# Peptides against a protein of PDB entry 4JHK, part 117

Target 1, 212 residues: chain A of PDB entry 4JHK
Amino acid sequence: EDYKIQSFDLETQKLLKTALKDPGSVDLEKVSSVIVDQSLKDQVFSREAGRICYTIVQAEAKQTNGSVFRRNLLNRLQQEFKAREETRKRSTQEWVCLVSFICNIFDYLKVNNMPMVALVHPVYDCLFRLAQSDALKNEEEVDCLVLQLHRIGDQLEKMNVQLMDELFNLLRDGFLLQEDLSSMGRLLLLEILEFRAGGWKLSDTAQKYYYS

## One batch from the design tools (peptide; made by RFdiffusion4, then SolubleMPNN)

Design b2_p19_4_s4 (from b2_p19_4, 11 letters changed)
Fold by OpenDDE base, seed 5:
Structure b2_p19_4_s4 (fold): chain B 212 residues (1-212), chain A 19 residues (1-19)
Amino acid sequence: as target 1 above (212 residues)
Amino acid sequence: SSLAEELRRQAERDMEEAS
């Protein structure tokens, strides 16, 4: 398999490649730290990071029945989650990268083909934060919110439909009542409302209308 | 595994406390 890790220096690339094949031979704490750090800077990589993390977790489990990598990964996520408001204040870009990364880990890091229950509330908390009025006025945050709901909304709803209903109540209110939304932000909110109403699917016609 | 479940439960508690 090919993994998109060209953004790292050669030494780090070697470290990651070794972790993917022989996780027992590398410092998995360092590997997790490198992946998280890069994911907090690059949303494109954060998507790839989910796939990489899953592969490393599976490789370690198969090789040594260990969970060192997953432990370090989740511990780092806890730290970043706790500091999320400070991160948002410092940099909107880093904040949306954090949300994207947590959502991607939720999406890829399955346990027995099931989502990690431990991540459900943290994911919802992040999405609810993006659904607040002060966040909805920022197109970058709306884009992040809508992207995550496209990727994992159906899975999240299966985990807790009540929270999803509450979240979408906020989104409907934002769409209808908030005056300082950008044109694109308002369009994206409408699209995601229709996306869920359509069973978390977009028709070809809708895809063309909203994203062409 | 038992370790995996313990990690999950601990992570859940810690993350919820931070929310």
Scores: peptide ipSAE 0.030, ipTM 0.617, DockQ to the pose 0.082
Fold by OpenDDE base, seed 3:
Structure b2_p19_4_s4 (fold): chain B 212 residues (1-212), chain A 19 residues (1-19)
Amino acid sequence: as target 1 above (212 residues)
Amino acid sequence: SSLAEELRRQAERDMEEAS
């Protein structure tokens, strides 16, 4: 299986490829750092990062029954999560990349074929932050929020339906009451409200209406 | 953040497994 790592230099690509096949032969702390750093810069890569991380975790488990990579990954994730408000203040782009990365790790990095329970509340915390009034006025943050809910909303709801209900109460209020939403932001909120109401599904006709 | 500590706890569990 091919991985989208063309954005890295050749040396780093080699490092990642080696980690994917023989994780015991590389510095897994360095590998995790490289993946996190790039995920904070490129939201598109954040999706691929989840898949890459899962593969490395599985490879290390099979090779040595170890979890050094996952430990380093989660340690770095913890650091970034703790600093999320400062990140948001510094750069909206880095903030939405961080949220995307956390959500994609939740999506791909399964433990015993189950979502990592430890990530549930952190993911919701990020989504709730995006659902606050000061964030909803920013189209980039709304884009991120709606994208993640499309990707993992159904999984998150299964983990905690109460939090999902509370989140969507905020989204509904934002759609109805907040005056400084962009036109696209308001449209996206309406779409995601309908998406959940439809069981996390949307008709092809509706999809074209909202995204074409 | 108390929520950030959940990630720390998971990391600690990973360290135990790696030991």
Scores: peptide ipSAE 0.029, ipTM 0.660, DockQ to the pose 0.140
Fold by OpenDDE base, seed 1:
Structure b2_p19_4_s4 (fold): chain B 212 residues (1-212), chain A 19 residues (1-19)
Amino acid sequence: as target 1 above (212 residues)
Amino acid sequence: SSLAEELRRQAERDMEEAS
């Protein structure tokens, strides 16, 4: 299977390819760091990174019954998560890439075909941060919030419906009450409100209004 | 539906003005 790693130099590509096939032969801490670093720069790669990480985890489990990569990955994610406010202040792009990456890891990195429980609160914390008034006024942050909810909202709700209700209360209030939202931002909030109300699906009418 | 349509139109106008 092909992976989207063309953005890396040839040496790093070789490292990643080896990690995918023979994880025991490479420095998995280095591999995890490289993946996280690139995911903070490129949201498109962030999506692919989830798939790559899952493959490496499965390969290591099969090869040595080990979990070195996953441990290193989660440790690095925790470091970035703890520093998320500093990241947001430094670069909105890096911040939304971080959120995207954490959400993608939640989406792809299943354990026994189940979401990692340990990631539930970190994911919600990121989404709640995006749902604050100072973030809702920023189009890039609203885009990220809505995108992640489209991708993993149904899964997150299954993990904790109370947090999802609280999150959407914020989104509803933002849509109705916040005056400094962009027109697109307000549209996106309405769309995601309807999306959840429709069971995490869009009706034909909604599809026409929002995406036609 | 009416609100969604209005928001869509406004969003499109804003994008056009920003371009």
Scores: peptide ipSAE 0.049, ipTM 0.724, DockQ to the pose 0.017
Fold by OpenDDE base, seed 2:
Structure b2_p19_4_s4 (fold): chain B 212 residues (1-212), chain A 19 residues (1-19)
Amino acid sequence: as target 1 above (212 residues)
Amino acid sequence: SSLAEELRRQAERDMEEAS
């Protein structure tokens, strides 16, 4: 199988490939750091990173029954999460990459075939931040918010429906009441509201209205 | 919905104008 790691230099690519196949032979702390660093720069990779991380976690578990990679990954992720406001202030792009990465880790990195409970609140915290008025006026943040909800909303709701209700109350209010939304932003909010209302899927009719 | 269609059209117009 192919992993999208072309953005790394050749040495790092080799490191990652080795981690995927023989995690016990590499510095898994370094591997985790490299993945996180790149995920903060490239939102496309942020998506792929989830799959890569899951593969490494599974490989290490099978090879050594270890969890060094996952531990280091989550530790680094927690560090970035704690600094999320600073990241947002510095770069909207890096901020949405961080959110994307956290959400994709939630999506892919299962424990006993279940989402990691420890990631639930961090994910919601990120999404709630994106749902604030100062974020909703930024189309890039709205794009990120809506994209993540399309990807993991159903799973996340199963973990905590109360928080999801609260989140969507903010989105509804934003759609209805906030004046400085872009046209696209407003459209996206409407779409995601209908998306959840439809059981986290778009009906054929809705699909026509938004994407025909 | 009619609203969705209207918003979509407006969004498309805005994108075209920004191009």
Scores: peptide ipSAE 0.094, ipTM 0.778, DockQ to the pose 0.017; fails the geometry check

Design b2_p19_5_s1 (from b2_p19_5, 10 letters changed)
Fold by OpenDDE base, seed 4:
Structure b2_p19_5_s1 (fold): chain B 212 residues (1-212), chain A 19 residues (1-19)
Amino acid sequence: as target 1 above (212 residues)
Amino acid sequence: SKLEEVDQEILSSTVPKKI
């Protein structure tokens, strides 16, 4: 299985490759830190990061029945999550990368083939923050919000339908009532409203309209 | 599972925003 780690230097690539195959032979705290640091800078890598993390977790569990990597990963994630408002104030890009990373971890880092329940509220908290008026006016934040809902919305709804209903009430209100949305932002909100209404699937007609 | 317990312990310390 190939992992997209070309953005790292050769030494770090070697570290990651070793972690994927023989996690017991490397400093898993360092590995987790490297993955988180890069995920906070590169939203594209964040998706790959989820897959990498899952593989390392599985490899460590199989090799030593350990959870050192996951523990370090989640500890770091918790720290970043707690500081999310400061991150948002400092850099919108870092903020959306953080949200993307948390969502990708939720998507990939399953335990017993189930999402981690502990991540449900943190994920919703991030999405609700993106659904506030001050965030909806920023196209970068809307892009992030809609992207995550496309990726994990159906899974999140299964975990807590009430929170999803509340979230989409905010999105509907934003779409209808907020005046300072960009044209693209408004279009994206409409699309995601229709996406959920269609059972988290796009109709052929909608696919052509939004993505042709 | 032990792994699930560890995950819950780590992340449960983060108080969700009251909506």
Scores: peptide ipSAE 0.029, ipTM 0.641, DockQ to the pose 0.787
Fold by OpenDDE base, seed 1:
Structure b2_p19_5_s1 (fold): chain B 212 residues (1-212), chain A 19 residues (1-19)
Amino acid sequence: as target 1 above (212 residues)
Amino acid sequence: SKLEEVDQEILSSTVPKKI
């Protein structure tokens, strides 16, 4: 499988390729750090990072029955999550990359073919933060919120429908009551409200309206 | 599973304990 790792230098590419094939031969803490660092800079890579992480986890489990990589990854994610408000203050771009990465890890890093339960609340916390009035006025944050809900909303709802209801109450209120939304932001909120109402699917009519 | 327990322990520390 071709992994999109062209953004890394050759040495780092070699490290990642080795981790994918022979995880026991590399420093998996370093590998996890490199993946997280790049995911905080590149939202496109953050999606690929989920696949890479899953592959490394599976390779390590098969090779040594170990979980060193996953532990290091989750520890780093925890650190970044704890510092999320500082990250948001420093850079909206890094913040939305962080959210995207956490959501992608939730999507790809399955345990026993199930979503990782431990990530459910952290993911919701990120989405709730994006649903606050100060974030909804920022188009970049709304884009991130809506994108993640399109990708993993159905899975998250299955894990906790109450939190999803609460989240969408905030989105509805934002759509209806908040005056300083951008036109695009308001449109995106409406779309995602309809998306969930349609069972996490777009009708043909909605598809034409929003994406034609 | 033991792995799930470990993962929960790692991430549970991020949840503010409702004091």
Scores: peptide ipSAE 0.030, ipTM 0.607, DockQ to the pose 0.425; fails the geometry check
Fold by OpenDDE base, seed 2:
Structure b2_p19_5_s1 (fold): chain B 212 residues (1-212), chain A 19 residues (1-19)
Amino acid sequence: as target 1 above (212 residues)
Amino acid sequence: SKLEEVDQEILSSTVPKKI
């Protein structure tokens, strides 16, 4: 199975490949750090990172019945999450990468074939932050918000429908009331409102309207 | 699950009391 790790140097690629096959032979803390660091720089990689992380978790569980990688990953995630406001202040790009990473970890790291309950509130907290007025005015943050809701909204709603309702109340209010939304931002909010209303699916007509 | 419990412990401090 091929993983999109070409952005790493050869040594790191080797490290990751080894972790995927023989996690017990590598420093799994280092592996987790490398994955997180790259995910904070490259939003596209965050999706791949989720898949990589899941594979390593499964490999370690199978090989040693261990969870060192997942623990280190989640510890690092916790640290980044705690610092999220400072990250946002420093770089919108890093902030949206962080959100993307957290959401993708939620999407891929399953416990007993279910999303990790521990990630539910952190994910919602990130999405709620993106749904604030000061974030909705930034198209990059709106893009991130809408993208994540497309990816994991249905799963996240199943975990806590009340929080999802609250989140979408904010999005509705933003769409209707916020004056400094970009045209694209407003369009994206409308689309995601319709997306959820349609059971986390777009009709063929809507798909053409928003994405053709 | 046991794994869920462990993960919950790790991330417990990140869970906001109020959103």
Scores: peptide ipSAE 0.030, ipTM 0.623, DockQ to the pose 0.617
Fold by OpenDDE base, seed 5:
Structure b2_p19_5_s1 (fold): chain B 212 residues (1-212), chain A 19 residues (1-19)
Amino acid sequence: as target 1 above (212 residues)
Amino acid sequence: SKLEEVDQEILSSTVPKKI
């Protein structure tokens, strides 16, 4: 499988390719750091990063029964999560990249074909932060919120339906009561409310209406 | 598994303790 790593320099590309095939021959701390750093800058790469991470985890487990990569990855993720408010204050773009990355790791990094339970609350915390009034007025944050709910909302709900109900109460209140939403932001909130109500599926008609 | 325990320990510290 071809991984989208063309944005890296040649040396880093070689490092990543080697990690995917022979993780025991490279510095897996460095590999994890490179992946996280790029994911915090590029939201498109963040999705690919989830697949890359999963592949490296599986390769290391098969080769050495080790978990060095996953440990380093999660440690770095923890550090970034703890600093999320400072990140948001500094750069909305970096903040939404962080949220996207955490959500993609939740989506791809399965243990025994199950989501990591330890990521459930951190993911919800990020989504709840995006659902606050000061975030809902920013279209970039609304885009991120809605995108993640499309990708992993059904999985998150299965992990904790109560938190999902609380989150969507906030989104409904934002849609109905908040005055400083952009037109697009309001449209996206309506769409995601309907998306969940429809069992986390969009009809062809709805897809054309919201994304034509 | 030992791996799951380690992961839970690492990420559990990221969740703000509900005061």
Scores: peptide ipSAE 0.030, ipTM 0.611, DockQ to the pose 0.554; fails the geometry check

Design b2_p19_5_s2 (from b2_p19_5, 8 letters changed)
Fold by OpenDDE base, seed 5:
Structure b2_p19_5_s2 (fold): chain B 212 residues (1-212), chain A 19 residues (1-19)
Amino acid sequence: as target 1 above (212 residues)
Amino acid sequence: SPLEEVDQEILASTTPKVF
């Protein structure tokens, strides 16, 4: 298995590779820290980070029946989540990276092949924040919202359909009623409304229409 | 630590509040 870690320096790459193979021989707090730090800078990496995290969790569980890495990871995520409003105020880019990372952890860090129930409400809280009027006017936030719903919307709905209905009521209202949406933002909202209505699937023709 | 206890509960397929 190859992992996309070329953005790190050589020493950190070695650290990550060792964590993937022999987690007991490295500082797993440091490993979690570097992964979170990079994920908060790079939304693309955050997707890979989820896969990396899952592999490390499994490797540590198999090697020592330990959970040091996951504890440190979740603790850091909780800290960042608590400070999310300040992060959003400081940098929209950092905020959407945070949301993306939390969603990717939800997607990849499964327990008994099921999503972590403890992450359901935090994920919804992030998505509801992105669905507020002050966020919908920002195309970068709309893009993040729609991307996450494409990736994990079906899983989230299975965990709590009522919250998903409430979320999409906000998105529908935003699409219909909010005046200061960008053209692309409005198009993305329409697309995601259709995406869910179609059972969290989009035809090839629809993909071409919205994204080509 | 509190987080360790929560993690243990998660592994036991419970619904602990992490965030």
Scores: peptide ipSAE 0.025, ipTM 0.651, DockQ to the pose 0.137
Fold by OpenDDE base, seed 4:
Structure b2_p19_5_s2 (fold): chain B 212 residues (1-212), chain A 19 residues (1-19)
Amino acid sequence: as target 1 above (212 residues)
Amino acid sequence: SPLEEVDQEILASTTPKVF
């Protein structure tokens, strides 16, 4: 199985590849740190990071019955999550990378094909933050919000439909009432409203309208 | 399983909104 890790130097690539196959032979704390650091600056990597993390978790569990990697990963995520407002103030890009990474971990790092319950509220907290008026005016944050809802919205709704209803009330209000949305931001909000209304699916016609 | 143990540890040590 191939993993997209070309953004790392060769030494780090080797480290990651070794972690994927023989996690007991590497410093898994270091591996987790490297993955988190890269995910916080590269949103494209975040999705691949989720898959990589899941594979390492499974490999370590099978090889040593250990959970060092997952524990370190989640501890680091907890730290970043707690500091999310400071991160947002410092850099919108880093903030949306953080949200993207947390959402991708939620999506990929499942236990018995189920999301980790402990991640549900933190993910919602991130999405609710992106749905606030001060965030909706920033197209980069709207892009992130809509992307995550496309990826994991259906899963999140299954975990808590009430929170999802509340979230989409904010999005609808933003779409209708907020005046400082970008044209693209407004379009994206409309699209995601339609997406959920359609059972987290887009019709072919809608797909062409919004993305072609 | 190790994964289940981690989940239990997280749930026991954190609030619902913070992991």
Scores: peptide ipSAE 0.026, ipTM 0.635, DockQ to the pose 0.414; fails the geometry check
Fold by OpenDDE base, seed 2:
Structure b2_p19_5_s2 (fold): chain B 212 residues (1-212), chain A 19 residues (1-19)
Amino acid sequence: as target 1 above (212 residues)
Amino acid sequence: SPLEEVDQEILASTTPKVF
């Protein structure tokens, strides 16, 4: 299987490829750090990172019955999550990358085909932060919020429908009441409200209006 | 499964810290 790791230098690419096939032969803490670091800089890579991480987790479990990679990955994520407000203050771009990465890890790191329960609340916390008024006025944050809800909203709701209801109450209020939303931001909020109302699906008509 | 058992350990250690 091919993984999109061209953004790394050749040495790091080799490290990642080795981790994917022979995780016991590399420093899995280093591997996890590299993946997290790049995911915090590149939102596009963040999606691929989830797939890569899952593969490494499976490979290590199969090869050594170990969990060094996943443990280090989640520990690093926890550190970044705890510092999320400072990250947001420093760089909106890094903040949305962090949210994207956490959401993508939630999406891909499944056990018995189920999301990790430990990630549910962190994901919701990130999305709730994006749903605050000071974030909704920033189109970059709205883009991130809506993108993640498109990707994992259905899964998240299955994990905790009450939190999802609360989240969408904020989004509805933002759409209806917040004055400083961008035109695109308002459009995106409307779309995501409709998306969930439609069972996390977009009708052909809605697809045409929002994304065509 | 081995992964399930590992996740139980991770969940036990991570959940209290995240909250």
Scores: peptide ipSAE 0.029, ipTM 0.638, DockQ to the pose 0.361
Fold by OpenDDE base, seed 3:
Structure b2_p19_5_s2 (fold): chain B 212 residues (1-212), chain A 19 residues (1-19)
Amino acid sequence: as target 1 above (212 residues)
Amino acid sequence: SPLEEVDQEILASTTPKVF
């Protein structure tokens, strides 16, 4: 399986590969820190990091019945989440990478084949922040918002339909009322509104219209 | 399981909208 770790240097790639197969032989706190650090810098990796993390979690559980990696990972993620407004102010890129990573962790780190309940509100908080007027005017933030909703929107709705309704009310209002949206931003909002209205699906015709 | 323990710890240590 390809874990898409090309953004790391070769030594770090080796560390990650070892963690995936023999987590007891590496410093799992260091591994978690490296993954979070890179996820904040590289959106491609941020998007895929959850799959890597889940594999390491499963490997550690099977090897030692331990949870060192997951604990350190989520503790670091919590720290980054708490500082999200500062991150957004410092770097839009790091902010959208953080959101992408949190959403990806939600998507992949299942417990008993269920989403982590503790991540539901943090994920919604990130998406609601992206749905504010000051964020909707930034195409990079709109891209992130729409991408996450495409990936995990149906799962999030199952966890809390009321929050999803409130979120999409903001998106509809943004689409209709906000004057400083980019053309692409407005197009993406319309697409995601249509996507949810269609049961989190999009026809081939609509897909081509919006993305081709 | 260790996975469940971590989830429970997070739930116990966080308030709504902060994990």
Scores: peptide ipSAE 0.024, ipTM 0.628, DockQ to the pose 0.516

Design b2_p19_5_s3 (from b2_p19_5, 10 letters changed)
Fold by OpenDDE base, seed 2:
Structure b2_p19_5_s3 (fold): chain B 212 residues (1-212), chain A 19 residues (1-19)
Amino acid sequence: as target 1 above (212 residues)
Amino acid sequence: SPLEEVDQEILSSTVPKEI
């Protein structure tokens, strides 16, 4: 299976490839750091990062019955999550990358074929932050919010429908009442409201847009 | 599951905060 790691230098690519096949032979802390660092810079990679992380987790579990990679990954994720407000102040781009990464880890890093319960609240916290008025006026943040809800909204709702209801109350209010939304932002909010109302189902065209 | 418990322990400090 091919992984989209072309953005890394050759040495790092080799490191990642080795981690995928023989995780016991590499520094898994370093591997986790590299993946997180790149995910914080590249939102597109963040999607691939989830798949990569899951593969490494499975490989390590099978090879050594270890969880060094996952532990380091989640520790780093926790650190970044705790600093999310400072990240947002410093760079909207890094902030939306962080949210994307957390959501993609939620999407791919399954435990017993189920989403990690530990990630539910962190994900919702990020999405709630994006649903605040000061974030909704920023199209980049709205794009991120809507994208994540398209990708993992159905899974998140299954984990906690009450939080999802509360989140969508904010989105509805933003759509209806907030004056400084961009035209595109308003359209995106409407679309996501309808998307959930329709049972989180996409058309074939929309499916390609969000998952390809 | 054991893995879930470990993950929960690792992320135990990532609790909801006021925004």
Scores: peptide ipSAE 0.028, ipTM 0.598, DockQ to the pose 0.656
Fold by OpenDDE base, seed 4:
Formats: structure tokens, sequence, C-alpha cells
Structure b2_p19_5_s3 (fold): chain B 212 residues (1-212), chain A 19 residues (1-19)
């Protein structure tokens, strides 16, 4: 499988490729750090990062029955999560990259085809933060929120429907009551409300309306 | 399992300890 790692320098690309094939021959802490650092800068990479991480985890498990990479990855992720409010204050872009990365790890880093339970609350915490009034006024944060809900909303709901109901109550209230939403932000909130109401699927009509 | 240990560690660090 080809992994989209062209954004890295050649040395780092080699490191990542080696980690994917022979994780025991590289510093997996360094590998995890590189992936996290890039994911915090590039939202597009976050999806690929999830896939890469999953592959490395599996490769290490098969090769040595180890979990060094996953442990380092999740520890770093936890550190970034804990500092999320500071990150948000410093840079909205970095904040939405962080959320995107956490959500993609949740989506891809499955064990026995199931999400890691430990990530459920952190993911919800991020989404709830994006659903607050001070975040909903920022189109970049709304974009992130809606994108993540499109990607993993159905999975999250299966893990905790009560939290999802609470989250969508906030989104509905934001859509109806918040005055300083951008036109696009309001449109996106409406779309995601309808998306969930439709069982996390868009009708053909809705697809044409929102994305055509 | 190593996974369980990691999951428990993350869970313990992210979930506010109910005092």
Amino acid sequence: as target 1 above (212 residues)
Amino acid sequence: SPLEEVDQEILSSTVPKEI
C-alpha cells in the first residue's frame, strides 16, 4: 500500500517506511513524535496519519508482540489533549488539527475492529468544546466539528448515545439561537443536524443541496 | 494485555477522578 508521506523530507520518509515494514529496527518513539508533529500542522495528513499509525501498531505487534509505538503515540496525544485550551488560544489552526488527529486515531486505531474505549471521552470533550458558542462563531472550528462528525459520528453514538444527544442539543441551539454564526457555519450545522437525523447518511437530495 | 494497560492509563488521565 502506498502511504502519502511526500510532505516529509526524504530521511523522514525512509524512517516511516522502515517503521511500516520493520518497526523493530527504528526508534518508535521518534516515529510517533514525527507523526504527531506533522499531524498538528497539517489537517490533510491527519487521515493518512491514522492509517499509518494503525499499520505500525499491527506490524510491531506481529513482529515483537510489542506496543512501544502505540504507547508513545497515545502518551503524546494525551499530552496534547491536556494542553488543548492553550493550543486553541495560541492557534485555531493547530487546535483543529489536534481535534482532527484525535478523531482520526479514534477512527483508524481500532483493536479487534473496535474503537479504543479510552478515546471516547476525549473525543467527545473535543467535540463539545467545538460546540460552545465561542467556537461556533469561528468557521474553521465549525468546519472541523462537522467534518469529524461526518467521519466518526456514527461510531461515537454507538459508544455513548447520551453524549451524542447532548452534543446535538448544543448544535441545534447554536443553529437556532446564536447570532454571530457565519452563513457557511449555519449551513454546516443544519447539514450535520440533518445528517444525524437521517441515520448518519445523506439523502441524494441533501447531497446535491449541500455539496453540489 | 499491553492494550488494556495503555487504555487504562489513558482513561485514568482523561477522565476526571470523581472525588
Scores: peptide ipSAE 0.025, ipTM 0.592, DockQ to the pose 0.454
Fold by OpenDDE base, seed 1:
Structure b2_p19_5_s3 (fold): chain B 212 residues (1-212), chain A 19 residues (1-19)
Amino acid sequence: as target 1 above (212 residues)
Amino acid sequence: SPLEEVDQEILSSTVPKEI
């Protein structure tokens, strides 16, 4: 498989490539740290990072029946999650990268082909934070929120429909009542409301309207 | 499975939902 790791230096690229093929021969704690650090800087990389992480997890399980990589990865994610408010205050960009990464890990790191239960509440907490009034006024945060709901909303709802209902109540209220939304933000909120109402699908007509 | 064991460990250490 081909992985997009060109943003790393050559030594780190070699480390990652080795982890993908022979995880038992490298420091998997270091590998996890490198992936998390880069994912917190580059939201585009976060999606690729999820795929990379899945591959390493599978490779380690197959090779040594181990779970060192995943354990270290999830521990680091927990640490970043706990510090999320400080991260948001420091940098909106880093904050949305963190949310994106957590959501992508949720999407890719499945156990027995099911989402990790341990990630459900952390993911919802991030999305609820993005749905607060102070976040909805920021287009970058709205973009992140809507993107994640497009990617994993259907899976999250299956895990906890009550939380999803509560989340979308906030989004509806934001769309209807909040005055300082950007035009694009308001459009995105309407789109995602319709997206869920349509069973997490967008009709051809709606697709053309919102994404011409 | 090893993966399930890690999930249980992480689940037990995950912070509660705040919102």
Scores: peptide ipSAE 0.027, ipTM 0.611, DockQ to the pose 0.795; fails the geometry check
Fold by OpenDDE base, seed 5:
Structure b2_p19_5_s3 (fold): chain B 212 residues (1-212), chain A 19 residues (1-19)
Amino acid sequence: as target 1 above (212 residues)
Amino acid sequence: SPLEEVDQEILSSTVPKEI
């Protein structure tokens, strides 16, 4: 299987490739750090990062029955999560990359084919932050919010439907009441409201309307 | 296995912080 790691230098690419096949022969702390650092810069990579992380976790478990990589990854993620307000203040781009990465880890790193319970509230906290008035006025944050809900909303709802109801109450209020939304932001909020109402699915007709 | 079992130590280290 091919992984999208061409953005790294050759030495780092070699490191990642080795981690995917022979995790016991590399510094897994360094590997986790490299993946997190790049995910905080590139939202597109953060999606691939989830898949890469899952593969490394699988490889390490099979090779040594270890979990060093996952431990380092989640510890770093927790550190970034705790500093999320500072990150948001510094750079909206870095903030939405952080949210995207957390959501992608939730999506890909499953235990016994189930989402990690420990990530449920951190994910919701990020989404609730994006649903506040000061964030909804920023199209980049709205785009991130809607993208994550498209990717993992159905899974999150299964974990806690009450929190999802509360989140969507905020989104509805934002759509109806907030005056300083961009036209695209308002459209995206409407789309995601309809997406959930439709059982986390969009019809082909709706897809054409919103994305053509 | 680490893939099938909940690692309580790892999970307990992931604590939400209020906004």
Scores: peptide ipSAE 0.025, ipTM 0.609, DockQ to the pose 0.495

